# Peptides against a protein of PDB entry 4CIC: the designs that were tried, part 163

Target 1, 148 residues: chain A of PDB entry 4CIC
Amino acid sequence: KVSTKGHYGVQAMFDLAQHFGEGPVSLKSIAERQGLSEPYLEQLIAVLRKAGLVKSVRGAQGGYILAREPRDIKVGDIIRVLEGPIAPVESVSQDDPEHSLKFDFSVTKSVWEKVKKSIEEVLDSITLADMLKDAEEAQMAQGYMYYI
Target 2, 147 residues: chain B of PDB entry 4CIC
Amino acid sequence: KVSTKGHYGVQAMFDLAQHFGEGPVSLKSIAERQGLSEPYLEQLIAVLRKAGLVKSVRGAQGGYILAREPRDIKVGDIIRVLEGPIAPVESVSQDDPEHSLKFDFSVTKSVWEKVKKSIEEVLDSITLADMLKDAEEAQMAQGYMYY

## One batch from the design tools (peptide; made by RFdiffusion4, then SolubleMPNN)

Design b2_p24_4_s1 (from b2_p24_4, 16 letters changed)
Fold by OpenDDE base, seed 1:
Structure b2_p24_4_s1 (fold): chain B 148 residues (1-148), chain C 147 residues (1-147), chain A 24 residues (1-24)
Amino acid sequence: as target 1 above (148 residues)
Amino acid sequence: as target 2 above (147 residues)
Amino acid sequence: GFELPTNEELREAYEKALKEEAAK
């Protein structure tokens, strides 16, 4: 399950990608378009900015822009920034030390590592540019359905 | 993130696979070997039993066994039983209809669907028999390091 | 660790975010 942070982070970054080259976009505008709470979006953007994926532009026409071209931002980069390393298994919180008998279930661990690797490969194979292309294709397909 | 249920479920099923053909295994024995709470394991086993992945054997030598051969149980089967359909993104619950309705984020949805598909493919490619084989290979490798 | 949040976790997080916004 992709966390809410990851999901909304990708949405916000995709919105910025759609406006890449058009200048700074306000958080309010992103929030409205993506159906996100503005305060929540502020938190996401703060993390993304700190990680160097977005830049803030100050002034009357201020807002946020992608710090890199859409082709240079992978979905995996966004997820890693927001959620940290992709771990397939929730590390059983060390807080119940008694029951986490470290059975080095090396075999079960290997299953989850395979899952992790697969997720990483998928997310690293998709850029914001790929998402933009997919969106354009989807719009064209809808347009054709209305004219047929 | 694989839930704790999924993780422990796979462990419990793997334990049963290791003892496949040896007769019924007690929940206590599984719990001890896998470092699981017995009450928690009872809950997991109940779900797995209902799904037909395990069978209960009654009597003095009673316990649980795999309902199918290890080769016929995929990790994906275990996860689907315990967690339901592998969903990459938690569907934003329909409970806030106002926010969920507007933006058919078809593109973002497609990303998560790709992730889902990838996870399913991986989990469906691994059987309990594969896990048994991997365990045997790991033990042999350790044995060779000691000689 | 990247856990794909359950739909329930997403819902709870969303509800929490809404409550926090309403409390401001």
Scores: peptide ipSAE 0.071, ipTM 0.743, DockQ to the pose 0.079; fails the geometry check
Fold by OpenDDE base, seed 5:
Structure b2_p24_4_s1 (fold): chain B 148 residues (1-148), chain C 147 residues (1-147), chain A 24 residues (1-24)
Amino acid sequence: as target 1 above (148 residues)
Amino acid sequence: as target 2 above (147 residues)
Amino acid sequence: GFELPTNEELREAYEKALKEEAAK
């Protein structure tokens, strides 16, 4: 489950990637472009900043920028920052110690671990640069459809 | 996120797979072995039965059995039955034409679609028979550690 | 942990966001 937080976090980071090299972008502008509430975005950006994925620029033309080049930020990095480690199944907290039912859930656990690994591999294979490229390709494809 | 429903559903189905060929298993026995509440299991089994993954056997020795061989049931099939389609990023229905916020969410959507596809591929690659085999191998490995 | 939201959760979040925007 990409949480709403993860989803919007990736959107916000992608917006910053699109403006990378153009200088700082205001939260207001990101919120408007991505259809996010500004307060919600503030929370996301705070986490991303703390993790060192975004930088705050102060001043009249202040705002936020990516702290690294788009190619150096994986989607997986963003998700890990926002959601923590990718867990396919919320570990039913072992809090009930007494039912020592050694249910060898080992096999079921292994299934979910495989899923987790797969998700991680996918998310770690996609950078913000890859997303930018995909966006460019999509725009070109739309442009060609109007000229035909 | 495999929902708790999906997780327990797979556990219940795996229990039935372990007893496949031995006759019908009571819900009570499954619940006890899998650490599930019987009422919760009843709900799961009802869905699984409706989907044709489980059969109910009536009588004094009644209960439930897998409707198919373990090799013919993918984990993905179980999850789809219990949770529905692995959440496609619901296309924000284009229905509000006026706010043409052409938010080209196309790229973000594509990321999640890739994730979805990957999950589906993994879950569709694992059958209950594979799980049974893994369980056997794990038991053998534990046995060898004591000898 | 990374959990994929259910379609229902996504829908609810979207509906909530729309409602909040319309109320402004």
Scores: peptide ipSAE 0.101, ipTM 0.742, DockQ to the pose 0.075; fails the geometry check
Fold by OpenDDE base, seed 4:
Structure b2_p24_4_s1 (fold): chain B 148 residues (1-148), chain C 147 residues (1-147), chain A 24 residues (1-24)
Amino acid sequence: as target 1 above (148 residues)
Amino acid sequence: as target 2 above (147 residues)
Amino acid sequence: GFELPTNEELREAYEKALKEEAAK
């Protein structure tokens, strides 16, 4: 499951992508548009900034911008920053030395590794630029439905 | 992410698959082999039984068996039973009715739908029989490294 | 909803289950 953090992080980054090239966007404006609490967004942005995905701009027109072009930010990059590596099932084996039933859960682990790999492939195949394109296409489709 | 319930459920089902055709297996034996608490396993087995993936056998040699052949049980079937439909993101939208800013998060939703589909495809592509085969291959490979 | 638990969540859940069993 993508955590709430991952979900909202992608939303926030997508909002910044929509405004890419328009200058810095305030956290308040992002929060309002994305239905996020401003304090929660501050936490997300702090992490994203530390990871170099977002930049803060100071001044009267201050706020946040994407640190890279939308095409250079994968959804997978955002998720990895916010959630860490899609960790495979950590081996429960370390803590009980006596009942170290080294049950080679290798087979069950392999299942989850396959799932992980699949998720990573999907998330790494989608950029913020792809999301922008999808949004534009959706808007055009809606516009056509109103004219019919 | 696969929940703990899903993870241990797959382990328990795999244990039953390894003993398929040998008769019923006790929960105690499964718990011991899989490093699970017996009470936790009882909860898992109850759900799996209700879903028709596991059968209880009564008697002196009583216990549990797979209700179907390992080839007829997908990992996806186990996960769906234990966790419900694969939802990659819990929609936070239900709890705050007032701030139902129906922001058409259609684009972000589409990302998660793609992830969901990918997970489903993977889990539905793996049967307990496939897992058994993988285990056998791994054992053979280890045996060859010792010779 | 299907969320892959973190390894930490898996560990915590397992430890909790073991503690609950030992307390009985």
Scores: peptide ipSAE 0.086, ipTM 0.752, DockQ to the pose 0.085; fails the geometry check
Fold by OpenDDE base, seed 3:
Structure b2_p24_4_s1 (fold): chain B 148 residues (1-148), chain C 147 residues (1-147), chain A 24 residues (1-24)
Amino acid sequence: as target 1 above (148 residues)
Amino acid sequence: as target 2 above (147 residues)
Amino acid sequence: GFELPTNEELREAYEKALKEEAAK
């Protein structure tokens, strides 16, 4: 499951992508536009900043910007930063070591590995630039529907 | 995320698939082989039975069997029964209408929909029969390494 | 592991975050 952190992280990063090249954006403005709590966003941004996906800009027009161009940030990169490695199934085995019956769940594990790989491939195939393009196309489609 | 329920459900179903055609299997035996608690397995099996994926057999040799052939049960079918529809991200917006900032999360939603679709495609492409085949191939490969 | 939270988990996490923020 993409955690709430991953979901909101992608939203925040997408907001920054929409404003890329326009200068720094305040956390308050991102929070308002994305329907996020500002404190929660602060936590997300801190992690994203530490990972080098966003930069803090100081000054009167201070805020945050993407550290890279939208085309150079994959959704998968954002998710990996916020959630760690994409795991399809929470390995049940870590918390209760005693019932680690080493049943060679090799086959069932392989199913989940296939799922994981598929998720990774999808998320790594989508950049913030792709998302921007999709948004533009959707807006144009809506605009055309009103003019018809 | 495939929940623990989904994971264990697939394990239990796979165990039943391995014994398909051999008659009913006791919950105790499944639990022992799959490292599951019997009470937990009872809950899983109850759901799977209600969904028509497993059958209960009564009698001295009673237990559970797959209701269908392994080739006719997709992993996706098991997951849908246990976890419901594979929803990538549940829409946050349903319960609090006031802060439904209709932010057209359409684009972010589309990302998760693509992920969902990909997961569904993978899970629907794998049957219990495929899993059995993979297990057999793995066993054969291990056997050949020891000779 | 990367698991997409259920919408319910997302909602609960969001509500929890809001409560924690309001309690500060």
Scores: peptide ipSAE 0.115, ipTM 0.742, DockQ to the pose 0.078; fails the geometry check

Design b2_p24_4_s2 (from b2_p24_4, 17 letters changed)
Fold by OpenDDE base, seed 4:
Structure b2_p24_4_s2 (fold): chain B 148 residues (1-148), chain C 147 residues (1-147), chain A 24 residues (1-24)
Amino acid sequence: as target 1 above (148 residues)
Amino acid sequence: as target 2 above (147 residues)
Amino acid sequence: GFELPTNEELKKAYEEYKKLLEKL
């Protein structure tokens, strides 16, 4: 599961990337555009803010902004903040004498570690800037389909 | 989620791979070696059997065997059978008219599709024979640490 | 659909596995 939390966290961060340089965006505005509940978004933004991916701006035009440029935020950074370090399956305690069970567990663990590493590599290869570019390209492609 | 189902399914299939060529293995024996409940393992084996990854053998020495050689069973095959196709994040219903939401959804969807493809490639690159080899290598490495 | 286990789900599955191992 990309947890619902990870999914919505990436959506919220992408919304902030689309408005990067335009000033602070309200949580209400993000929630409306992304189809998120405002209370749920508040929880996500609180975590992202604590991790230094988002900044809170106070004042009449207050809200949230990305703390870094979209090119400097990987999707992997967002997921790691929201889901925590993808914990390696902690080693079962040393004391169980049946060698076979530990061994089978180690081999199956290695499969999941390879999967995990591959996921991290993919998520670390995608920035919010890459997502913005993909969005612009898709919008241009749709615009061309309506003019033909 | 590699669901608990996917995880235990791979363990059960790996146990059958370790005994491949030795004849049928009882569910009880697999459950004991892999630390699985026998009723849970019965459910897993029923699905794996229906998918043609496992065969049931009847008789006094009855039990289960791999339906194919360990080299011909990918971890991805096991996971696809147990968990179904890795569903992309189901598209939230088409009916929300705001064009922007659909577009943002498409971009985020593409990220998850890339992740999904990468997972499938990894799982399809690992066979039960590869797992057996890794097991043998790890056992040899432990043996060398004790000498 | 293959959903990547959350760290909590992996931890829970691991703890359940560990508890099962302790019963064996």
Scores: peptide ipSAE 0.025, ipTM 0.679, DockQ to the pose 0.106; fails the geometry check
Fold by OpenDDE base, seed 5:
Structure b2_p24_4_s2 (fold): chain B 148 residues (1-148), chain C 147 residues (1-147), chain A 24 residues (1-24)
Amino acid sequence: as target 1 above (148 residues)
Amino acid sequence: as target 2 above (147 residues)
Amino acid sequence: GFELPTNEELKKAYEEYKKLLEKL
């Protein structure tokens, strides 16, 4: 499950990517655009800031910016920060002696490890810059549908 | 979530695959080997049977068998039966009308759809026969470590 | 729908599975 945290975290980071280079964005404006509660967004931004994905800018036009360019932030980086390492199935402590149960467990574990690896590969293949490009392409496609 | 249902369902199906061709297996024996509660396994088997992945055999040596060969059952088939369609994110209901939110939502949705597709591809690439082979290889590797 | 388990849910499912194995 991309947790609710992961989902909204990616949305908030994408909003910051859309405004990258325009200066600092207020949490209120992000919350309004993304349909998030401001208190919930404050918690997400605090985690993202601590991880060095977001910077706080102080002053009259204070707010938040991406700490790196959109091309240098993977979706996988955001998810790892918010959800932690996609925990490998905690290695069942080796100590249970019945050999047969360990074996069946190992095979089932390998299936989920393959799934995990595939998810990580997908999320690491998508940057905020890729998302911006996909958004621009979708807007152009909608614009063409109204002019026809 | 590979729900507890998905996880245990794959284990139960794998147990049936290990005994494929040996005749019907009792739920009690599967539960004992896989460390599952028999009542929980009964619920899983009922769903798997209704989906046509498992058959019930009646008689003195009654029990359950795979309805198809292990090579013809994908892990993805088991998961779809037990958990329904693989949805990485609950589709936030489309009903929020503000146009700008729809666009940003569409891009985020596309990310999760790519993740979903990748999961489906992985789970559809693994059969119960592949799991049996991996099990056999792991047993051989353990055997060589003791010699 | 197949929701990816949260790490905590995976951990819990794994712990439940481990406890089940320990009972076996």
Scores: peptide ipSAE 0.022, ipTM 0.681, DockQ to the pose 0.104; fails the geometry check
Fold by OpenDDE base, seed 2:
Structure b2_p24_4_s2 (fold): chain B 148 residues (1-148), chain C 147 residues (1-147), chain A 24 residues (1-24)
Amino acid sequence: as target 1 above (148 residues)
Amino acid sequence: as target 2 above (147 residues)
Amino acid sequence: GFELPTNEELKKAYEEYKKLLEKL
């Protein structure tokens, strides 16, 4: 599962991308716009900040900004930060004596590794800039439907 | 998550594929070979049987067999049966009224849908026959040709 | 629905699986 953490992390990062260049955004405003609890968002932002994806701005107009341009942040980068490395199925220790069990495990592992690789490729192919573009296209499409 | 259920389900199905054509395999033997608890395997097999991926054979030499040839069972078929439709993210309820939230939700949803599609494509590209082949290749590479 | 395991849960499931294999 993209954990609730990964899901909401991408939402929070996308919100920051939408406001990129407008200055720092308060956690409260992100929480309100994204339907997140502020305390939960604080935890997410702390992780994202530590990973260098988000910057904290101090002051009366303080808050958070993306640490990089939206084009320089992949969805995969966000997920890796929040969920950790998409765990390679740790190599089952070679020490189990019955050869058949090791083999079956290795083949099953290879399936999950292929799945993992595919997920990584997809998530690394999508940037926050791509998401912004998709958002704009969706808004235009909806706007055209109201004029018809 | 490929749940423990999905993982062990694929293992159990792969075990049945390795023994395909040899007749029915007991749950006990699958459990022993795959390092599964027999009671847990019973639950998995019940689901797989209900989905028509496995057949039960009755009698003294009773057990389970694949309901189809290994080439006709995709890993995706097994996962869909055990875990249901691949949903990378639980659909957050559409009920949030603010238009901006819906939009952000839609874009985020599209990301997860792309991920889902990619997972489905991968899992649907792998059959139990492909896994058997990979197994044989791995055994050859390890020099464990049991003559 | 099929939810991809978190890496921690995959790791945990794998560790549990290893422990099960070690007991066999």
Scores: peptide ipSAE 0.025, ipTM 0.683, DockQ to the pose 0.111; fails the geometry check
Fold by OpenDDE base, seed 1:
Structure b2_p24_4_s2 (fold): chain B 148 residues (1-148), chain C 147 residues (1-147), chain A 24 residues (1-24)
Amino acid sequence: as target 1 above (148 residues)
Amino acid sequence: as target 2 above (147 residues)
Amino acid sequence: GFELPTNEELKKAYEEYKKLLEKL
């Protein structure tokens, strides 16, 4: 499970990416387009803003924009902001004297560290620009299916 | 999340792998060595047994053994049994009829599917035999640091 | 289905595991 926070955070950031260059978008409009509750989105956007991934624009046409270009925002950046650092399995340096327990723990830990690394590599390989491209390709493919 | 179930399940299976060929081990002994509650381990072992990864042996020297060699059990096999199939991010099939929502959802879903695939590939690349080898190497490395 | 934990949930699971190891 990508946490609900991570999932919806990526959706909200993707919505902002789709509107990048069009000016500020309201939280209401993002919530409506992404099927998110506005109060929940407000919490996510507050975190993303604090992390410098989103910028608030004030005024009559106020709202939110991406703070960087879509190509400069990785999915991994969004997830790290919302979920925190994928906690290193803190080596429980518990001085538990039984050598066997420490060892078994270290080996199982290494498995989860490999999984973690793989997740990070995938999430860091995908930008919001990549997601935009995938969306355009999918829309074109659907358009071609309707024209046949 | 490797759920707590997945984590402890891998530990229990690893303990059984370490004792593979030595005969049946008691749940009590696994629980003691792995720092698991015996009742919790009993639940995990029941699932693993039902899936055919563990075998129960009856008698005075009864207990549990791996049903397969450590090389023939992937970490992914253990996790799939305990966690079920790595759930795709359940598409919240919010039947939200708006076409745009479905599309955005599809793209975000594809990201999580890529993550899922990557996790499966990692977990399917690691066997209990690989874990045993890593354990031996770590023990040797510690032994060399003490000598 | 295998749900990827939140980092926070992973952290909690590790902390719980840590506490369990401390009790042994």
Scores: peptide ipSAE 0.028, ipTM 0.682, DockQ to the pose 0.084; fails the geometry check

